# Peptides against a protein of PDB entry 9IZ0: the designs that were tried, part 333

Target 1, 345 residues: chain A of PDB entry 9IZ0
Amino acid sequence: ITCLGSNGHTYKQLVKGGNDDLRQDAVMEQVFEQVNGFLRSYRKTSQRNLSMRTYKVIPLALKTGVIEWVQDTIPLGEYLDSAHKVYHPKEWSLSTCRKLIAEKQMEDLETRLKVYDLVCRHYRPVFRHFFLESYADPVQWFTTQTNYARSTAVASVLGHVLGLGDRHGQNILIDKTSGEVIHIDLGIAFEQGKKLPVPECVPFRLTRDVVDGMGITGVEGVFRRCMEFTLETLRREEDSLLSVLEVLRYDPLFSWLISPLRRMKKQKMQLENFNQPESGNITTDASRDPKIQRNNVSGESEAERAILKVRQKLSSTLSVEASVGELIRIAQDPSYLALMFCGWS

## One batch from the design tools (peptide; made by RFdiffusion4, then SolubleMPNN)

Design b2_p30_3_s4
Fold by OpenDDE base, seed 1:
Structure b2_p30_3_s4 (fold): chain B 345 residues (1-345), chain A 30 residues (1-30)
Amino acid sequence: as target 1 above (345 residues)
Amino acid sequence: DELKKLLAEAADKGVAERLKVIKELEEKLK
């Protein structure tokens, strides 16, 4: 829909209905706005204009709401699929790569690493071309690539700390004006991505194409340094961040657990993306709606465990540099990326 | 503004000089 704002400007809005709890997105966007407050208050992050890009989410009901349509954006995965066809027309299709990884998903790590390496040799990074194509002016090119690296660094630290899951290329938008990343579909948080059919094993998305977009310095440029300053800010504001999360502990509408319905939806989307024939005999006897005994006690225990994990991730036991170094290492490790749904791009 | 000027001046000097200025700018932006 298109709405006329009180300021006389027209805004495009997406009305979503269905099984997606838009309150999860709205809550995570509120957390991001608070974190943006911390980033603006701290000299090292403020001087670099570090922020998590946000969008307006207005929940109207449990599963219905209005989302701001982010204009002039493209999904990272849509750009990468298109750019791959242009720059590497003789390489494998994304569907071929997905199929080969899926066919080996139940095999040992050694076999999965061999298939991941094979896919990587036949699907080379292209994301640097986004900046080269979109910005003819060298100043705009460098500015937008810098904004991308900065925005990705903030999103990577914050995504790790909050345990954001489902960070695939369709849930990461690129702003064509600024080069900044916009994360969408925020309903998998607090490490609930580890409970997906393909468990998430990386702290954030730092695939070869995500790195290629950072330019010639890759992770060792603006990205690493902006991760360090972001983590330093979050450690400084630990009590403030935990206080924001404690307010959510008492929100009866916030779910600290991924719903069975959302797991099933993500499982179906994974199977459909792999063209695996449903082996027919999963009689999901959907008839036993397990009475979700909303044991309020179980929800509080999960919230408490989530907050404790956030506190552990903000621990000063390691230096900021050592912590960021380890996060970058893990996020790029082939032994983890080979286990992911789409770790090659 | 000085960074923009350095990038604009490096743009005219070809890819090698642009990469040098980019590295220097990244070190300043670090």
Scores: peptide ipSAE 0.074, ipTM 0.730, DockQ to the pose 0.011
Fold by OpenDDE base, seed 5:
Structure b2_p30_3_s4 (fold): chain B 345 residues (1-345), chain A 30 residues (1-30)
Amino acid sequence: as target 1 above (345 residues)
Amino acid sequence: DELKKLLAEAADKGVAERLKVIKELEEKLK
């Protein structure tokens, strides 16, 4: 819908009905605003304008809400698919790469690494072209690339700490004006991404295209330093962050578990991306619900475990530099990326 | 203005010089 604001500006808004996800998004956006408060309070993060980009979510009812349409954005995955066809027209299609990875999903790690390497050789990074195409002025180019690296660093640390899942290229928007990343669809948090049919094994998305967008320094420039300053700030504000999460423990409408419906929807989307569009009525007879032993793990016991994991990730046992170094290493490790749904781009 | 000049001069140079200029700029932005 299009709304006229009281300020005379016209705003495009997305009205979404039918999903409990809007409340999860609204709660996670509130956590991000608190973290943005912490980032503004410390000199090292404030001087760099470090923030998690947020969007307005107004829940109207349990399953209905208004989402601010983030104007002038593109999904990372949409840009990458388009740009790859332009810059590498002789390379493999995204569908070919997905098929080859899927065909080996049940094989051993060595076989999966071989097919991942093969896919990587036939699907090269292109995300640097976003900045080169969009910004003819060298200052705008450098500024937007810097903003991208900074925002990606904040989102990477915060995504790891909060255990954000489902960070695929359609859930990461790029602001075409600022170069900043905007994370959407926040309903997979607190490591519930490990419960997906294809488990998420990386702390955050740091694929070859995500790195290619950082420019010539890759992860070793602005990105690493901004991760370090962000993690230093979150460690200082540990008690404040945990207090915000404890409030969510008592919100009867916040789900610490992935909904069975969302898990099934994600499973269908993963299967549909692997199967050719044969119009077969896959009446997936809902009757073979694998006995998820509903261990009656009370939502409270999951909240307590989630908060404990956040505390463990904020531990000062390792230096900030050592912790960030290990996170960057794991996020780029082929042994994890080869296991992902789309670890090559 | 200095940033524009440095980036323009680096655009005409090889990858190694661009890397040097970017590192120097990143150090100034610390």
Scores: peptide ipSAE 0.075, ipTM 0.705, DockQ to the pose 0.011; fails the geometry check
Fold by OpenDDE base, seed 3:
Structure b2_p30_3_s4 (fold): chain B 345 residues (1-345), chain A 30 residues (1-30)
Amino acid sequence: as target 1 above (345 residues)
Amino acid sequence: DELKKLLAEAADKGVAERLKVIKELEEKLK
């Protein structure tokens, strides 16, 4: 739909209904707005205009809401699939790479690493070309690449601290105007992604293509430095951030557990991508999975654990530089990337 | 503004000189 705002501006909006609870997305966007307040108040982050890009979510009912249409964006995964076909037409298709990784999913780490390396050699990074294609002016090119590295750094720290899972190439939008990243579909937070059949193993997405977009300095330039300043700001504002999360603990509309429907949808997507289409009647009787019964941990006990995990991630036990260094190392470790559904791009 | 000017002056230079200016600019932006 298109709405005229009271300010005279016209806004495109997506009315979403059906199977997705938008309340969790709306709450995470509110948390990001508070964090953006902290980033604006701190000199080191404010001078660099560091922010998490947000989008407006208005939940209308349990499964219905209005989402801001993020204009002038493209999903990272859509760009990468298209660009890879253009720049590397003799390399393997994304479907071939997915198939090879899936065929070895149940094998040992050594075998999975060999297949991951093989896929990486036949599917090279291309994301640098987004900036080269989109921005002919060198100042625009450098500015947008810098904005990309900055926004990716903020999103990476927040993704780790808040335990944002499911950060695949379709859940990351690139703003074609600014080069900034926009994270969408925030329905998996507080490490709930670790409870999926294919668990989230990395703290944030830092694949070869994500790094290729940072230019010649890769992670050692603007990205690392902006991660450090972001983490320093969040450590300084720990009590303020935890107070925001404590309000959510008592919000009857917020679920600290992944919804059964979202879990089923995600399980189905994971299974459809990893299994050959064996015509097995996956009986939709979500009520009978004995693993669902063990998750009768009170939502309150999950909230307490989630807040404790955020506090632990904000701990000053390690320096900011050491903490960021370890996060970057883990996010790029082939031993974790080889376990992902799409860790090669 | 000075950063934009240096990048604009590097625009007419070869890729190697642009990369040098970019590296210097990234160090100033750090």
Scores: peptide ipSAE 0.066, ipTM 0.713, DockQ to the pose 0.011
Fold by OpenDDE base, seed 4:
Structure b2_p30_3_s4 (fold): chain B 345 residues (1-345), chain A 30 residues (1-30)
Amino acid sequence: as target 1 above (345 residues)
Amino acid sequence: DELKKLLAEAADKGVAERLKVIKELEEKLK
């Protein structure tokens, strides 16, 4: 919809209806705004304008709301699919790669690594071309690539600390003006992505295309350094961040657990993205809800466990450099990426 | 400002020289 503001400006807004709990997105955006306060207060992060890009979410009900439409953006996955067809027209399609990974989903790690390597050889990175195509001026090109690396670093640290899940290429927008990343669909947080049918095994998305967008230095330039400064800021503000999360413990509208409905929806979307549309009658026999023993872990006990995990991720047991080095290593490890839904791009 | 000047001077030397200057600049921005 397009709304006319009281200021005479027109704003495009997306009305989402359905089973998506926009309250989760709204709460996570509020957490990001608080974290952006910490990043602005610390000299090392403020001098670099480090921030998590946010968008306005207005939940109207548990399953409906209005989202600010982020103008001049493209989903990372949409750009990558288009660019890959242009720059590598002789390589495999995204659908072919998905099929091969899916066919081996239940196999051992060795078999999954072999198919992941095969897919990687037939689907090369292209994301560097986004910056080369979009910015003819060398200063704009360098500035936007730097902004991309910075924003990806902030999002990677926050994504790890808050345990953000479902970080696929359609849930990461690129701002065509600034080169910054904008994370959307934040309803899988506090490591609930590990409960998906394909468990998320990486701390954040650092696939080959995500790295290719950082330019010639890859992760060893602006990205690593901005991750270090972001993590240093979050460790310094640990008590402040935990206090913000403790307020959410008492929000009866915030779910610390993935809803069964959202889990089933994501399962269906994963299966539909792996299966070609075979016209087979999916008899939705809704009757086989596997009795996942709801251990009656009170919502309070799950909140406490989530906050404890955030505290553990902010631990100063390792240096900032060592912690960031480990996170970058794990996020790029083929042994984890081969287990992911789309770890090759 | 110095960064902008180096990038502008590299712009005239082609893509390879731009990438070299950028690598040097990224090393200085560390």
Scores: peptide ipSAE 0.043, ipTM 0.684, DockQ to the pose 0.011

Design b2_p30_4_s1 (from b2_p30_4, 11 letters changed)
Fold by OpenDDE base, seed 1:
Structure b2_p30_4_s1 (fold): chain B 345 residues (1-345), chain A 30 residues (1-30)
Amino acid sequence: as target 1 above (345 residues)
Amino acid sequence: MSPAELLRELVEKGLSLEEALKLVIERLEE
């Protein structure tokens, strides 16, 4: 839809309806807005204009809402698939890579590492070309690549701390004007990604293409330092952040758990991406609305566990540098990436 | 990437040495 703003400007809006709980997205965007307040108040982060790129989500009902249409964006995964065909036309298709990883999903780690390495040799990084193609001016190229590294650093720290899941290439938009990342579909948070059919084992997405977009410095320099400053800010504002999350504990419409329906939808999307024939015997007896007896007691205990896990991630037991170093190491570790749905790109 | 490699990459992209040095310094001060 197109809405006329009170300022006389027209805004494109996406109306989403269906089973997607847009309230989860709206709540996470509110948390990001509060965190952006902390980042603006701290000298080391404010001097670098560090922020989580946000978008407006207006929930209209439990299953319907209006999302801000982020203009001039592209999904990371859409760009990477197109660019890979252009720059590496003799390498494997994304579908071939997905198939090979899926065929070994039930195998041991050693076998999965061998297949991951094989896929990596036949699917090389291309994301640096986004910046090279989009910005002819060297200053604009450098600025946008720097903005990408900065925004990715903020999103990586926040994604880890809040336990954001489902960070696949279609849920990460790239702003074509600024180079900033925009994370969408925020309905898997507080480590609920570990409950997916393919468990998420990395703290955030730091695949080879995500790193290739940072340019020749990779994770070293802007990205690492901006992660450190972001984590330092969040540790400083721990009590403020926890207070924001405690308000969400009392939101009766916030779900601290992945819904079985959302889990099944993500499972189907994973299977469809593998061209596995629907084994026809999953009678979607959609008619049993399980009376989700919202055992309020179970939701409160999950909220408490989620908040405790956020506190643990903000612990000052390790230095900021050591903590960031370990996060970067884990996020790039082939032993974790080989277990992911799409860890090679 | 070393500062020298970054400087080279910026110059190879058509920045002046002065502009490239400024951007390298700004990135080192980050």
Scores: peptide ipSAE 0.022, ipTM 0.618, DockQ to the pose 0.012
Fold by OpenDDE base, seed 2:
Structure b2_p30_4_s1 (fold): chain B 345 residues (1-345), chain A 30 residues (1-30)
Amino acid sequence: as target 1 above (345 residues)
Amino acid sequence: MSPAELLRELVEKGLSLEEALKLVIERLEE
């Protein structure tokens, strides 16, 4: 829809209807705005203009809302698929890579690592070309690449701390003007991604293409330092962040658990990408709640567990540098990436 | 001095491109 603002400006708004509850996205965006307050108050993060890019979400009903249309953006996955065809036209298609990884999903780690390595050799990184092609001016190129590394660092720390899942290339937008990343579809948080049919084993998305976009220094430049400054800020503001999350404990609109419907939707999307015609009548009988053992872990006990995990991730037991170093190592580890749905790009 | 000019100057001074980039980045973050 197009809305005329009280200021006389016309705003495009995405009306999202259907099966997606936008309430979780709206709540996570509010958490990001609070974190952006902490980042603005701390010298090391404020001086670098570190922020999580946010978008406005207005939930209207259980399954309907208005989302701010982020202009001049492209999904990372859309760019990468297009760019890979241009720069590496003799390499494997994304569909071929997905199929090979999928066919080995039930195999042992050694077999999955061999297939992951094979896919990586036939699907090379291209994301550096986003910056090289989009910005003819060397200063603009350098500035936008720096903004990308900074915003990716903030999103990586926040994504880890809040346990954001489903960070695939369609849920990460690139701002074509600033080079900043915008994370969308925030309905998998607090490590609920580990409950997906393909468990998420990495703290955040740091695939080869995500690193290629950082330029020649990769993770060892702006990205590492901005992760360190962001984590230092979040450790300093731990009590403030936990207080924000405690408010969510009492929000009846916030779900600490992945909804069965969202889990089934993700499972179906994964299965559809496997081209297995399971002609299984998914009878739309919404009444057969599979006996997911409702371990009667009250929603309150899941909230408490989530908050405890956030506190544990903010622990000062390790230095900021050691903690960031370990996160970067795990996020790039082939033994985890080979287990992911799309760990190669 | 633009970041590109600073980068070039540092590389011409015998820094690796990686070291030069790290310094240019530090200076843009200051």
Scores: peptide ipSAE 0.024, ipTM 0.599, DockQ to the pose 0.011
Fold by OpenDDE base, seed 3:
Structure b2_p30_4_s1 (fold): chain B 345 residues (1-345), chain A 30 residues (1-30)
Amino acid sequence: as target 1 above (345 residues)
Amino acid sequence: MSPAELLRELVEKGLSLEEALKLVIERLEE
C-alpha cells in the first residue's frame, strides 16, 4: 500500500499477514532506536554518524502488521548471485556450492573444511563490484563504501550483543543510495538461533563477500575501529541498555522463545535449501517431540538468561580492542563458516 | 591501511590530491 504521511511524503508499506509474528521485529527495532540514542550521545560514535539502520514495524495483531517498504534496496544475497554470474561465469553456480556443502553436512569437521575450501576456490568474492559499478564518482564510491563498513560494524556489534540470528544474505539489505546495510527479519534474537537444527556458530556475518565490500582495507580500518567505538559506547551505556531489555522481560507480548511455527518454518527453509528430501511424516503433532519438553523453561528463565548473556558480552574483562579482535577472528574462522548453510559468500 | 596508502588509493581512483587529502583528513578527525 502507499500512504500519504502528515509530512506530505508518500510512503510505501508492506501489509504482512500469515504466520510471522511481527512483535519481535517491532521490539528489536525499538531496541535499535534506543541504541541509536546512545550512539548519538557518545562523541566517538556521533562524529562517525554510527547507527543501526531501522525500519518501521507496526504489529496490528499476533500475525499481522505493517512494515515500512525500504526503497532503493537490494538483498545482499540477490546481488551476490547476480554479480557472481557476471564476473565469474566459469565458476560454480550457487546451487552447486550449496549441494556440495549439504552432501557433507553429516561428515566430520575436517571433511567439511575440505569441501568449504573447495567451494571457496570455485566461488570467489564479488561484493567490491557493487560499489565500483554503482558509484562512478570516486567521492561517492569512497563515501558509500565507508558507510557500508560503518553500518556493518554497528550491525555486527549489535548482532553479537543482542544475539541476532539468521543473518543470511536475504536478511541483509544494501541501501543503493547510502551503501548502508539494513537488517530485516529480526524474529531470532538473544541467541535463539543456536537452537536451530543448523545452529548459528558465528557472532555475526563476516563472510568473504561481506569483507570484499569493505575494499582494500578489508576488516582492518573503518570496520574494526567502528566496531570498537560501538562496543565502547554499549559498555558505557550497559545499565541503560539492560534497563531497556528488562522492560521487555515484563512485556507479555514479547516472546523470548522462538515460536514453534517460526522454528518449523526455519527448519523447512533449512531442509529445502539443503535439498534434503522431505521426510514426509513431519506430523504437525508438535506436542510429542521430547526435545520440545525441554522448552518448558519458563519464558522468565529464558529472559533472565538472555539479559545475563547480554551483560556477559558487555563485560570489561577484556579491552574493547581485544574483544573486537576476537569477534572478528571467530566470525572469519573457517571452522565455523564451514558449518553454515552459506559461509563461503 | 595507512593514511598514505588510502590517499594513494583515492588518487588512483581519480580524485584530485586536494579532494583525496580532504577525505583522508576527515576520516582521521572522525
Scores: peptide ipSAE 0.030, ipTM 0.722, DockQ to the pose 0.011; fails the geometry check
Fold by OpenDDE base, seed 4:
Structure b2_p30_4_s1 (fold): chain B 345 residues (1-345), chain A 30 residues (1-30)
Amino acid sequence: as target 1 above (345 residues)
Amino acid sequence: MSPAELLRELVEKGLSLEEALKLVIERLEE
């Protein structure tokens, strides 16, 4: 929809209806705004203009709301699919890669590593071309690539600390003006991504294309240092961040658990993205409700466990550099990426 | 990548040596 603001400006807005829990997105955006306050207060992060790029979410009901349409953006996955066809027209399609990974989903790690390596050899990184194509001026090119590396670093630390899940290429937007990343669909947080049918094993998305967008330095330089400064800021503001999360413990509308409906929807979308439309009558015999034993863990006990896990991730037991180094290592480890739904791009 | 390799890539992309040096310095001061 297009809304006319009281200021006479027109704003494009996306109305989402249905089973999408926009309340979780709105709450996570509020947490990001508070974290952006901490990043502005600390010299090392403020001097670099480090922030989590936010968007406005107005929940109208539990399952309905208005999202600010982020103008001049493209989904990372949409750009990558188009760019691979242009730069590597002889390589495999995204659908072929997905099929091969899916066919081996239930196999051992060794078999999954072999198919992941095979896919990686036939689907090479292209995300560097986004910056080369979009910015003819070398200063603009360098500035936007730097903004991308900085924003990806902030999002990676926050994504790890808050346990953001479902970080696939359609849930990461690229701002075509600034080069910044914008994370959307925030309804899988506090490590609930590990409860998906394909468990998320990486702390954040740092696939080969995500790294390729950082240019020739890859994860070294801007990205690593901006992760370090962000983590240093969050460790300094641990009590402030935990206090913000404690307020959410008392929000009866915030779900610390993935809803069974959202889990089923994501499962269906994952399966549909693997299945070509074979015309087969999938009789959805809806009758096998797997008795997910609702362990009567009170919603309060799940909130407490989530907050405890955030505190553990902010622990100063390791240096900032050692902690960031380990996160970068795990996020790029083929043994984890081969287990992911789309770990090759 | 070394600062010298970054400088080369920036110059190969059509930056002046002075502009490329400024950008490399800014990236080293980060």
Scores: peptide ipSAE 0.027, ipTM 0.705, DockQ to the pose 0.011; fails the geometry check

